Peptides against a protein of PDB entry 2C5K. Designs and how they scored, part 30

Target 1, 91 residues: chain A of PDB entry 2C5K
Amino acid sequence: EDPFQQVVKDTKEQLNRINNYITRHNTAGDDDQEEEIQDILKDVEETIVDLDRSIIVMKRDENEDVSGREAQVKNIKQQLDALKLRFDRRI

## One batch from the design tools (peptide; aimed at target 1 P3 F4 D50 R53)

Design b2_p25_5_s2 (made by RFdiffusion4, then SolubleMPNN; from b2_p25_5, 13 letters changed)
Fold by OpenDDE base, seed 2:
Structure b2_p25_5_s2 (fold): chain B 91 residues (1-91), chain A 25 residues (1-25)
Amino acid sequence: as target 1 above (91 residues)
Amino acid sequence: SASERKERSDKLLEYAYKRIEENKK
């Protein structure tokens, strides 16, 4: 079992949850779940750090191809940045 | 939770180091 792929999967599910929440709640502070969503956003940020750390370790082996992992993390970062922007711009 | 985050970090790093060692064999 590769924990990297499981973490990526779980993270993408969290991002999807956040996306759905933002879509349903375009007004800041109108729902009791907002604090939980904020916590999830922060956890995703920390998860990205953990994912990057694992990649850095694997990159020590010149024979290990980490391009796929880097692409996955890049995608997650892009999604997170977009969601954070949308979340923060809510009126 | 902090415990869950630590577990996640540990699992990711442990696997990475294990993979490197296996590649050296």
Scores: peptide ipSAE 0.685, ipTM 0.930, DockQ to the pose 0.828
OpenDDE base, seeds 1, 3, 4, 5: peptide ipSAE 0.683, 0.685, 0.685, 0.684; ipTM 0.930, 0.930, 0.930, 0.930

Design b2_p25_5_s3 (made by RFdiffusion4, then SolubleMPNN; from b2_p25_5, 14 letters changed)
Fold by OpenDDE base, seed 4:
Structure b2_p25_5_s3 (fold): chain B 91 residues (1-91), chain A 25 residues (1-25)
Amino acid sequence: as target 1 above (91 residues)
Amino acid sequence: SKAEREKRRQQLLDYALERIKKNRE
């Protein structure tokens, strides 16, 4: 079973949680969940590395079309970058 | 769960490697 889409789905759910947290917490360190959110951010970063590596491997096979997967990962990266910026800008 | 997510992350590279191996057969 190809785990790629499930990993993408899980990652998007993590991003959504981060987004919701940032929306509710504009002050850094205002609750005991912040550390968990920071951990999730790092988990997403690591997951992106894993996703990219899988794509790189699949690109070794000319019979595989990875363009769709690359687009999905690009989208995740963009979301993460935006969330990281918002998270870091909290006072 | 966290454990399941970690398992899937590990499977990413494993699956990719197996897939290209199979396609080369």
Scores: peptide ipSAE 0.684, ipTM 0.935, DockQ to the pose 0.574
OpenDDE base, seeds 1, 2, 3, 5: peptide ipSAE 0.681, 0.682, 0.684, 0.682; ipTM 0.935, 0.935, 0.935, 0.935

Design b2_p25_5_s4 (made by RFdiffusion4, then SolubleMPNN; from b2_p25_5, 12 letters changed)
Fold by OpenDDE base, seed 5:
Structure b2_p25_5_s4 (fold): chain B 91 residues (1-91), chain A 25 residues (1-25)
Amino acid sequence: as target 1 above (91 residues)
Amino acid sequence: SEEERKERRQKLLDYALEKIKENKE
């Protein structure tokens, strides 16, 4: 079975967790969970690499339409970038 | 679970490769 959509779903859940953490902890270093959140951020980043690689492979096939998947990954990248910025700007 | 999540990630590339193989002209 195609794991793509489930991976996307799991990634969005991770992003949601990060977002919730940032909203609750607007001061850097005020919680012992911060390191875990940093790990999740890196996990999402690595997941995006995995998703992109799968799309690149599928694009080699003229019979495959990957536009939808590219849009999904683009959206995830935008969310991650925004969260990274918010996380790093905490004082 | 986290383990299942990572297993799915590992299958991404393999599935993609298999998919294009099936559609090979």
Scores: peptide ipSAE 0.681, ipTM 0.930, DockQ to the pose 0.571
OpenDDE base, seeds 1, 2, 3, 4: peptide ipSAE 0.679, 0.679, 0.679, 0.680; ipTM 0.931, 0.931, 0.930, 0.931

Design b2_p25_6 (made by RFdiffusion4)
Pose (drawn by RFdiffusion4):
Structure b2_p25_6 (pose): chain A 89 residues (1-28, 31-91), chain P 25 residues (1-25)
Amino acid sequence: EDPFQQVVKDTKEQLNRINNYITRHNTADDQEEEIQDILKDVEETIVDLDRSIIVMKRDENEDVSGREAQVKNIKQQLDALKLRFDRRI
Amino acid sequence: SAENRQKLREETDELEEHMDELEAS
């Protein structure tokens, strides 16, 4: 919807796509470099979401707690995924 | 994804400029 919500949706979808891939290919791979590149881009995307929240928080007419919860959720999804990726054997 | 991130960055920059002018006034 708004640019923030669209990036949140894209990120969760992007993480979910890699997660589904790892389930199917759980051995240690054609997509290895690609996954690392995408995960790094997701790390930097979360930094952008955080910066966006910092600026919006300066506006007293904005409650950023919903956006903060979304970013926290994405960080959790990323952390769980990174470990699954790291542990393919 | 890159286009959506650019839109978020532009919107955040415009809001930052507006908030700086508002706090300075």

Design b2_p25_6_s1 (made by RFdiffusion4, then SolubleMPNN; from b2_p25_6, 14 letters changed)
Fold by OpenDDE base, seed 3:
Structure b2_p25_6_s1 (fold): chain B 91 residues (1-91), chain A 25 residues (1-25)
Amino acid sequence: as target 1 above (91 residues)
Amino acid sequence: MEENVKKLREETEKKEEELEKKEKE
């Protein structure tokens, strides 16, 4: 497995952790893991920057097809945005 | 994640260097 796909996999696993946490903790600040989840959210955001950079660089190579990778990152961003909204809306 | 992100960055940097070389030729 190439580094890009491995990072995508790792990122999706982190998003899944966040999703599970939100499902179990619908009240903000009621758990000691709150800060850890916030850190994971930031880590995912930073990781997306690295994924995007990878795509941007690869797009400069006319022999590379990045459409699949772009779709993967788009999906991750959509998941992240949805989770951020759910996380922030907790009372 | 950190190790895999590092590998991704290294791959990206390597590719960027290769592209810069080609673009200057």
Scores: peptide ipSAE 0.685, ipTM 0.921, DockQ to the pose 0.916
OpenDDE base, seeds 1, 2, 4, 5: peptide ipSAE 0.683, 0.684, 0.683, 0.685; ipTM 0.920, 0.920, 0.919, 0.921

Design b2_p25_6_s2 (made by RFdiffusion4, then SolubleMPNN; from b2_p25_6, 15 letters changed)
Fold by OpenDDE base, seed 3:
Structure b2_p25_6_s2 (fold): chain B 91 residues (1-91), chain A 25 residues (1-25)
Amino acid sequence: as target 1 above (91 residues)
Amino acid sequence: MKEKVEELRKETEEKEEKLEKKEAE
């Protein structure tokens, strides 16, 4: 098992959950689960820090290619940013 | 999430420790 890939998988599942929530709840503050979604957003942000740290360490090892992992994290960051924007702009 | 993240963090820390040792040589 690759811990990095497992974290990526779990993170993507959380992002998907957030996406589904936003789709169902376009009005802010009208659902009891909103706080939980906010917490998940923060958890994903913190998880990205750990993913990036992992990549930085891999870059220090000449025998490891990080390009694929960098692309995965970049994708996650893009998804997160888009979801944060959508979440924050809810009326 | 936290459980898997912890596994990643531990792996990263172990790699960092090995690299620090190697780079100091």
Scores: peptide ipSAE 0.626, ipTM 0.904, DockQ to the pose 0.928
OpenDDE base, seeds 1, 2, 4, 5: peptide ipSAE 0.623, 0.625, 0.624, 0.625; ipTM 0.902, 0.903, 0.903, 0.904

Design b2_p25_6_s3 (made by RFdiffusion4, then SolubleMPNN; from b2_p25_6, 17 letters changed)
Fold by OpenDDE base, seed 5:
Structure b2_p25_6_s3 (fold): chain B 91 residues (1-91), chain A 25 residues (1-25)
Amino acid sequence: as target 1 above (91 residues)
Amino acid sequence: MKEKVEELRKVTEEKEKELEEKEKK
């Protein structure tokens, strides 16, 4: 059982949903799911806080290697930032 | 949506407590 990897997986699935939604809805406010997607974006932001905290704590243990986890979270942040920009640019 | 967030928080808290105990030595 690795809760970190499960959270990463869930987060990436949500990012994928957002990506697909933006592709289908290039105009802001044109669908009933708009608000739900906005909520998912915020949920991902908040989840990243939990992921980062996990890494910060584990890094305090010299016996833990978190380099792989740091890369995963970095990737998630990059995806989120790109999606937020695309979502906000819709008119 | 993210079912394991709470489990992650618990694991993090447990590890933090463990580290605090070690750092006290």
Scores: peptide ipSAE 0.660, ipTM 0.913, DockQ to the pose 0.849
OpenDDE base, seeds 1, 2, 3, 4: peptide ipSAE 0.659, 0.659, 0.660, 0.659; ipTM 0.912, 0.912, 0.913, 0.912

Design b2_p25_6_s4 (made by RFdiffusion4, then SolubleMPNN; from b2_p25_6, 14 letters changed)
Fold by OpenDDE base, seed 3:
Structure b2_p25_6_s4 (fold): chain B 91 residues (1-91), chain A 25 residues (1-25)
Amino acid sequence: as target 1 above (91 residues)
Amino acid sequence: MKENVEKLREETEKKEKELEEKEKE
């Protein structure tokens, strides 16, 4: 597995952890893991920057097809945005 | 995660350098 796919996999695992946390904790600040989840959200955001940079660089190579990678990152961004909304809407 | 992110960054940097060399030709 190449570095890009490994990072995608790692990111999806983190998003899954966040999703599970939100499902179990519908009230903000009622758990000691709240800060950890916030940190994971930020880590995912930073990781997406690295994924995007990778794609941008690869797109400069005429022989590389990045359409699949772009779709993967788009999906991750959509998941992140949805989770952020759910996380922020907790009372 | 951090280790794999670093590997990705290294790959990206390597590719960028290769492209810069190609673009100068």
Scores: peptide ipSAE 0.682, ipTM 0.919, DockQ to the pose 0.916
OpenDDE base, seeds 1, 2, 4, 5: peptide ipSAE 0.681, 0.681, 0.682, 0.682; ipTM 0.918, 0.918, 0.918, 0.918

Design b2_p25_7 (made by RFdiffusion4)
Pose (drawn by RFdiffusion4):
Structure b2_p25_7 (pose): chain A 89 residues (1-28, 31-91), chain P 25 residues (1-25)
Amino acid sequence: EDPFQQVVKDTKEQLNRINNYITRHNTADDQEEEIQDILKDVEETIVDLDRSIIVMKRDENEDVSGREAQVKNIKQQLDALKLRFDRRI
Amino acid sequence: SEEEELEEEKEEEDEILEERHEERE
């Protein structure tokens, strides 16, 4: 919807797509470099979402707690995924 | 003013988020 919500949706979807891939290919791979690149881009995307919240928090007419919860959720999804990726054997 | 500067910073952050979204289209 707004640019922030679109990136949050794209990020969750991007993480979910890699997660589904790892379930199917759980051995240690054609997509290895590609997954590392995308996960790094997701880390930097989360920094952008955080910076967006920092600026919007300056506006006293904005409550950023919903956005903060969404970013926290994405960080948890990323952390769980990174470990699954790291542990393919 | 301080309010105009804040609106410009919010618009710059929105442009960055739009660029991120367009890169994934």

Design b2_p25_7_s1 (made by RFdiffusion4, then SolubleMPNN; from b2_p25_7, 9 letters changed)
Fold by OpenDDE base, seed 2:
Structure b2_p25_7_s1 (fold): chain B 91 residues (1-91), chain A 25 residues (1-25)
Amino acid sequence: as target 1 above (91 residues)
Amino acid sequence: SEKEKLEEEKEEEKKKLEEISESRK
């Protein structure tokens, strides 16, 4: 089992949930889930820190190839940034 | 050794990720 991949997987699921929420809620503060979505955004942000730390440690091992993991985290960061922007732009 | 230290750090980071994963179940 690779816990890195598991964390990536459920983080992407979190992002998917946020995306779906934003799509259905273009008005800020229109329901009680707004705060939960904000919490998820924060959780993803913090998770990225943990993922990056893991990669940093792995990069110290010349026998480890972290390019794939770096690409995965980069993708998550890009998705998060886009979702943050969409979330904050809601009126 | 440096190798042993690195392996320990790698394991620690792995455990941290495992904890994150488990906390989300």
Scores: peptide ipSAE 0.623, ipTM 0.918, DockQ to the pose 0.851
OpenDDE base, seeds 1, 3, 4, 5: peptide ipSAE 0.622, 0.622, 0.621, 0.619; ipTM 0.917, 0.917, 0.916, 0.916

Design b2_p25_7_s2 (made by RFdiffusion4, then SolubleMPNN; from b2_p25_7, 10 letters changed)
Fold by OpenDDE base, seed 1:
Order: sequence, then structure tokens, then C-alpha cells
Structure b2_p25_7_s2 (fold): chain B 91 residues (1-91), chain A 25 residues (1-25)
Amino acid sequence: as target 1 above (91 residues)
Amino acid sequence: SEAERLEKEKEEEKKVLEEISEKRK
């Protein structure tokens, strides 16, 4: 089992769920759910920070290639940024 | 030893990932 990959997978799933919510709710509405989405986005941000830290630690091992993991985190960051934009620009 | 240092570094990575897992509960 690779905990890094599991975290990446779960994070992407969270972002996908948010994306689907935004698609179904193009206008800001249900306050309870809107707040939950904001909380999830914040949690994802913190998760990304921790993932980056884990990569830094792995880079200390010259025998461990982290380029693939860096690419995965970059992809998650891109998803997060896109969703933040969609979420914030809703009427 | 170098082997011990590498093991320590891997342990630090594991701790970071464990912390992420605990926060996500």
C-alpha cells in the first residue's frame, strides 16, 4: 500500500465531487452546503501542503525518484485552482 | 550509518503521510 497515492486519489475524488456540485449549482445557494464546500477546499489546500512536504523528505533519498509524485501534486493544484475560480465566480 | 540515515528519512515521510491520514478522518 502506498499512502501517498491513496491521499492523492482521495483528494482528486473530493475535488471531483465539488466540481459536480458546482455544475448542479451554478448560483450560490444552500448556505450549509456552500460552507461545507469551502471547508473541503481549505482541507484540500492543507493536504497539498503536506503532500509537498512528504516529497521534500523523499527527495533526500537520492535513490528515490519523485518526479511522478511532483507531477501528481501539480495536477491536484491545477484542479483546485480551477474549482476555486468556478466556485467564486458563481452568481 | 548512511543506511540508518535513509531509514530515518523514510520514517519522516511516513509520519507526514500518517498525519495527513489522521487529519482526513
Scores: peptide ipSAE 0.072, ipTM 0.615, DockQ to the pose 0.418
OpenDDE base, seeds 2, 3, 4, 5: peptide ipSAE 0.068, 0.078, 0.058, 0.067; ipTM 0.599, 0.623, 0.584, 0.601; seed 3 fails the geometry check

Design b2_p25_7_s3 (made by RFdiffusion4, then SolubleMPNN; from b2_p25_7, 11 letters changed)
Fold by OpenDDE base, seed 3:
Structure b2_p25_7_s3 (fold): chain B 91 residues (1-91), chain A 25 residues (1-25)
Amino acid sequence: as target 1 above (91 residues)
Amino acid sequence: SAKEKLEKEKEEEAKKLEEISEKRK
């Protein structure tokens, strides 16, 4: 599989895990997984930077169509922002 | 050439993503 698509796939799986955790843990610092979830959030954030860089380089090639990849990254960013908001708003 | 340089840069970015994926296994 294309490495870009693989990263998108497992990043979305990470976001799904975070979503499930937030749903089950509405109180901050509820268990020992709290720090791990924070680390995953940070990893996703950094991964987005790498995905964007790959797109920027690809856009320099007139033979490449990056519209689909841009849409995928946009979707990941939107999910991350929503999850970060929900995570930080926990009491 | 400019084309070769661009292809090398594209490959480097792809390798970075591959490494990210491998670290997650």
Scores: peptide ipSAE 0.581, ipTM 0.908, DockQ to the pose 0.853
OpenDDE base, seeds 1, 2, 4, 5: peptide ipSAE 0.580, 0.580, 0.579, 0.579; ipTM 0.908, 0.908, 0.907, 0.908

Design b2_p25_7_s4 (made by RFdiffusion4, then SolubleMPNN; from b2_p25_7 with I16K R20I H21V E23S E25K)
Fold by OpenDDE base, seed 4:
Structure b2_p25_7_s4 (fold): chain B 91 residues (1-91), chain A 25 residues (1-25)
Amino acid sequence: as target 1 above (91 residues)
Amino acid sequence: SEEEELEEEKEEEDEKLEEIVESRK
């Protein structure tokens, strides 16, 4: 599996784990797990920057089709935004 | 050549992504 797809896969798995955590912990806490999740969310944001950079470089080659990769990154961004809202809105 | 430079840049970006993968293991 190519590095881009591996990063996408791993990132989506991270977000899924966070989603499951939020479901099980619908009240905001102050333990180490809450801080770890915030760190993971930040890591995902930085990862998206790296994914986008990769796409930007690929787009310089007119023979490369990046539409699929762009769609994947868009999906991750949407998933991240949704989870950030869920995480922050917890009472 | 410009083509070779682009391929090198592609490889550099792939390596950055590989580093992300490895850092998460």
Scores: peptide ipSAE 0.610, ipTM 0.911, DockQ to the pose 0.872
OpenDDE base, seeds 1, 2, 3, 5: peptide ipSAE 0.608, 0.609, 0.607, 0.608; ipTM 0.911, 0.911, 0.910, 0.911

Design b2_p25_8 (made by RFdiffusion4)
Pose (drawn by RFdiffusion4):
Structure b2_p25_8 (pose): chain A 89 residues (1-28, 31-91), chain P 25 residues (1-25)
Amino acid sequence: EDPFQQVVKDTKEQLNRINNYITRHNTADDQEEEIQDILKDVEETIVDLDRSIIVMKRDENEDVSGREAQVKNIKQQLDALKLRFDRRI
Amino acid sequence: SLSEGEETRKENREKLREDTDTRED
């Protein structure tokens, strides 16, 4: 919807895509470099979401707690995925 | 593919950065 919500949706979807891939290919791979590149881009995307929240928090007419919860959720999804990726054997 | 929609995601991220800068100004 708004640019923030669209990036949140894209990020969760991107992480979910890689997660589904790892389930199917759980051995240590054609997509290895590609996954690393995408996960790094997701890290930097979360920094952009955080910066966006910082700026919006300056506006007293904005409650950013919903957005903060969404970013926290994405960080959790990323952390769980990074470990699954790291542990393919 | 894992990279499907990469250019759309880049465009969406750029729109978020532009909206954040406009709000900061």

Design b2_p25_8_s1 (made by RFdiffusion4, then SolubleMPNN; from b2_p25_8, 15 letters changed)
Fold by OpenDDE base, seed 3:
Structure b2_p25_8_s1 (fold): chain B 91 residues (1-91), chain A 25 residues (1-25)
Amino acid sequence: as target 1 above (91 residues)
Amino acid sequence: SLTEGKEEYEKKLEELRKKTEELEE
């Protein structure tokens, strides 16, 4: 079992859910949902920290090739940044 | 909902954290 890959998958799915929500709700105003989105985005940021730590340890202590995992985390960061931009630009 | 599957997600995240911690020790 690889919890890293599962976390990556779940994180991307979470971001997709938010992205889809923003698509359907391109205006701010629902305070409860806005707060929930903000909380989720913050959780994703912390998750990314955990993913990076995992990679660092694997690279340092196990001396494994982590290029693939690094690319995955990079992709998540890009997805997060794009989502934040959409979220903040809503009227 | 936006938090669908949160429990399972948190479980896997904790597994990741534990694995990382074990390697750091």
Scores: peptide ipSAE 0.373, ipTM 0.834, DockQ to the pose 0.848
OpenDDE base, seeds 1, 2, 4, 5: peptide ipSAE 0.367, 0.367, 0.369, 0.367; ipTM 0.833, 0.832, 0.833, 0.832; seed 1 fails the geometry check

Design b2_p25_8_s2 (made by RFdiffusion4, then SolubleMPNN; from b2_p25_8, 15 letters changed)
Fold by OpenDDE base, seed 3:
Structure b2_p25_8_s2 (fold): chain B 91 residues (1-91), chain A 25 residues (1-25)
Amino acid sequence: as target 1 above (91 residues)
Amino acid sequence: SLLEGKEEYEKKLEELRKETKKKEE
């Protein structure tokens, strides 16, 4: 498995873990865990930038079909946005 | 912790970054 796919997989798993945590903890009462979630979300945002850069150079220099990878990144972005919404809406 | 397998994740992320950097202008 190439680094791109591994990063995608790991990123999605991270978001899933956070999503599951939010499901079990719909209140922002644990400051330590809240900070960890915030840090992970920021890391994911940076990871997405790296994934996009990877796609750009593949499209430019390798002239490969990147539609599949673009769809994967789009999916991660959607997952992130949905998770951020859930995270922010908690009481 | 909510972050599992951080070491391996960071390793793969770094590999991705290195590959990208080599191909960038």
Scores: peptide ipSAE 0.441, ipTM 0.857, DockQ to the pose 0.748
OpenDDE base, seeds 1, 2, 4, 5: peptide ipSAE 0.436, 0.436, 0.438, 0.434; ipTM 0.853, 0.855, 0.857, 0.854; seed 5 fails the geometry check

Design b2_p25_8_s3 (made by RFdiffusion4, then SolubleMPNN; from b2_p25_8, 15 letters changed)
Fold by OpenDDE base, seed 3:
Formats: C-alpha cells, structure tokens, sequence
Structure b2_p25_8_s3 (fold): chain B 91 residues (1-91), chain A 25 residues (1-25)
C-alpha cells in the first residue's frame, strides 16, 4: 500500500482510538490523557495538510484523477471535526 | 494505547512528505 493510503488508514484508526477513549471518559480533566489527545489532534491536523499538499501536487504535476483521494481526505476532516466536537463538549 | 503503531505511522507520514517535497521542488 502506498504511503498516502497508509497514512489515511492510520489517521482514521488514530481518530477512532481517541473517539473510543472519549466514549469511556466523558469528563474532561479526569484522566492523564488530555494533553496526549490534544497533541494527537494537532498532529492529525498537520497530517491533513500533508495529505492535501500531496493531492495538489499529484493533480498538478501528474495530472492524475484525485477525486478518490480528495474524498478520503474530506472524510478524515469530517471525522476530525466530529471528534473535536465531542472532545470540546466534555464536561 | 492511544499511540499504538505510532512508529510505523510516522514512517509512512515521512515517506508521504518526502514524496510531496520532491514533486514540489
């Protein structure tokens, strides 16, 4: 599997892990993983930037059909936004 | 663990970034 697809897969799995963790820990500041979650979410944001840049270059230089990859990144962004909402709404 | 598989993840992310960087140059 190419790096793009693997990064997509790993990113989604990371977000799923955090989502599952939040499900088990609905109160903010009641565990030792708050900062870790924040760091991971920030890393995912940067990963998305890298994924987008990869798509832009592929579209520009290789003239490849990037519709599928764009859809994948869109899905990750949606997953991230939903997770951020859950994270921020913790009481 | 929340960081399970981080090493392999970072490896693939680095590969992605390097590929993109080469194409952007």
Amino acid sequence: as target 1 above (91 residues)
Amino acid sequence: SLTEGKEEYEKKLKELREETEKKEA
Scores: peptide ipSAE 0.487, ipTM 0.879, DockQ to the pose 0.797
OpenDDE base, seeds 1, 2, 4, 5: peptide ipSAE 0.485, 0.483, 0.478, 0.480; ipTM 0.879, 0.878, 0.876, 0.877

Design b2_p25_8_s4 (made by RFdiffusion4, then SolubleMPNN; from b2_p25_8, 15 letters changed)
Fold by OpenDDE base, seed 3:
Structure b2_p25_8_s4 (fold): chain B 91 residues (1-91), chain A 25 residues (1-25)
Amino acid sequence: as target 1 above (91 residues)
Amino acid sequence: SLKEGKEEYEKKLEELRKETEEKEK
């Protein structure tokens, strides 16, 4: 497994952990955990930048198919956006 | 903790970054 796929996997797992936490804690009453979630979400945003950079480099090589990787990053972005919305809507 | 496995994650992220930088010439 290449670093790209591992990063994708780990990123999705991070988002899933947060999503599961929010499911169990639909209120923002734990400041320590809220800050931790915020930190992770920011880390994921930076990770997406790195993933995109990787794809851009691959696209410069016309012999490499990046459609699958682009779809994976798109999926992560969608997952992140959905999670942000869920995170922000909590009372 | 929600940040479990961060060390290994950062390691793989760094590997990805290095690969990208190498290919960027």
Scores: peptide ipSAE 0.508, ipTM 0.884, DockQ to the pose 0.843
OpenDDE base, seeds 1, 2, 4, 5: peptide ipSAE 0.500, 0.504, 0.504, 0.504; ipTM 0.882, 0.884, 0.883, 0.884

## One batch from the design tools (peptide; aimed at target 1 E13 R17)

Design b2_p26_1 (made by RFdiffusion4; failed a check: the pose's geometry)
Pose (drawn by RFdiffusion4):
Structure b2_p26_1 (pose): chain A 89 residues (1-28, 31-91), chain P 26 residues (1-26)
Amino acid sequence: EDPFQQVVKDTKEQLNRINNYITRHNTADDQEEEIQDILKDVEETIVDLDRSIIVMKRDENEDVSGREAQVKNIKQQLDALKLRFDRRI
Amino acid sequence: ENLRENEEERKENREKLREETEEREE
C-alpha cells in the first residue's frame, strides 16, 4: 500500500522464498552466493525501514508502534532464516 | 530456482520508501 507497507510485504516474501528453498535443499549449492547477496540486501532494507520509522516518529500525529512491530517481526524471520542457512550440512 | 523473482519491482518499492522518508525529513 504505502511505500513502507510494500517493502515490508516484499521483505517477508523474499525471506519466505529463501526459507522454502532451504527446506528443499538442506545440504551444503547453486544458490549459495545468491542467498548471501539477497540476505545482505534484506539487512540493508531493514535499516531503511528503521530510518523511515525514526523520521515518522518525529511527527506527533503518527503512532509508529505498528510499524515497529512489523520490523521486529522481520528481524526475527531473518534471524531464524540465517541460522537455517548457516546450518545446512 | 529464481530467488530474485520481481527484483526490479522490489527495488522500485524500496526507492519509493527512501524518497518519501526524505520528503518527510525536509

Design b2_p26_1_s1 (made by RFdiffusion4, then SolubleMPNN; from b2_p26_1, 14 letters changed)
Fold by OpenDDE base, seed 4:
Structure b2_p26_1_s1 (fold): chain B 91 residues (1-91), chain A 26 residues (1-26)
Amino acid sequence: as target 1 above (91 residues)
Amino acid sequence: VDLKANQEEREKNRQALIKKTEELEK
């Protein structure tokens, strides 16, 4: 069991759910889920901090190559940023 | 729509990650 990989997976799934929701609700204020989405996005940001921290710790171990994990986190950050952009640009 | 469908699992795995990280920090 690799918690890092599972967290990555869970986070991407969460972001995908929000992305799909935004697709269906292209207008801001359509329902009462705006705050809920904001809360989830904040939680994801904090999750990314946890992921990054784990990588930092792993870098202290010369026996562990973290390049792959860094790429994964970078991908999640990009996904989050793209989602935030879509969310904020809703009319 | 349940936007937090996997919240429980996410939290569980996140805590596992944090715990592992903390152990490595020692």
Scores: peptide ipSAE 0.710, ipTM 0.939, DockQ to the pose 0.906
OpenDDE base, seeds 1, 2, 3, 5: peptide ipSAE 0.709, 0.709, 0.709, 0.709; ipTM 0.938, 0.939, 0.938, 0.938

Design b2_p26_1_s2 (made by RFdiffusion4, then SolubleMPNN; from b2_p26_1, 14 letters changed)
Fold by OpenDDE base, seed 3:
Structure b2_p26_1_s2 (fold): chain B 91 residues (1-91), chain A 26 residues (1-26)
Amino acid sequence: as target 1 above (91 residues)
Amino acid sequence: VDLKKNKKEREKKLEELRKETKKREE
């Protein structure tokens, strides 16, 4: 896989791990774990910036078809947003 | 639970993406 696809894959796996954890731990508990989740979510946000930059460069400088990559990043953003909602709504 | 699995490897791949992007910008 190319770096973009690998990063996408890794990012989705990270989000899935957190999502699974939240599913098993639907109440906020261990502060250390909560902080770790927050850190990971922040890292994902930064990763999305890098993914978007990659797309912008391809679109602007090389005029490559980026529709597929844009859709992938959009999906990750949606997954992140949904996960944030689940995380924040826990009692 | 270890939620930060394979962080080192993920960072390497992210760095590869960043390098690729930078090269394309040049």
Scores: peptide ipSAE 0.636, ipTM 0.914, DockQ to the pose 0.892
OpenDDE base, seeds 1, 2, 4, 5: peptide ipSAE 0.633, 0.632, 0.632, 0.632; ipTM 0.914, 0.914, 0.914, 0.914

Design b2_p26_1_s3 (made by RFdiffusion4, then SolubleMPNN; from b2_p26_1, 11 letters changed)
Fold by OpenDDE base, seed 4:
Structure b2_p26_1_s3 (fold): chain B 91 residues (1-91), chain A 26 residues (1-26)
Amino acid sequence: as target 1 above (91 residues)
Amino acid sequence: VDLLKNKKEREENLKKLREETEKREK
């Protein structure tokens, strides 16, 4: 498996882990994990930047189709946005 | 609770991705 696909997989699993935690802790400030969640979400955002940079570079090569990778990154961004919404809207 | 998922592995994979990107940029 190439690094791009592995990073995509790792990122989705990280987001799922946080999502599961939020499901169990639906109140903001329940513990000292809030800052860690925020840090992880920021790390994910930076990872997405790296994924996008990879795609941009690939587009420079005529023989490479990036449509699939663009769709994967779009999906991760949607997952991140949904998770941010859940995280921020907790009572 | 440890919310970080396989930190070391993720860092290695991200490093590889960045290295590939940088190599292609040159």
Scores: peptide ipSAE 0.652, ipTM 0.919, DockQ to the pose 0.931
OpenDDE base, seeds 1, 2, 3, 5: peptide ipSAE 0.651, 0.649, 0.648, 0.646; ipTM 0.919, 0.918, 0.918, 0.918

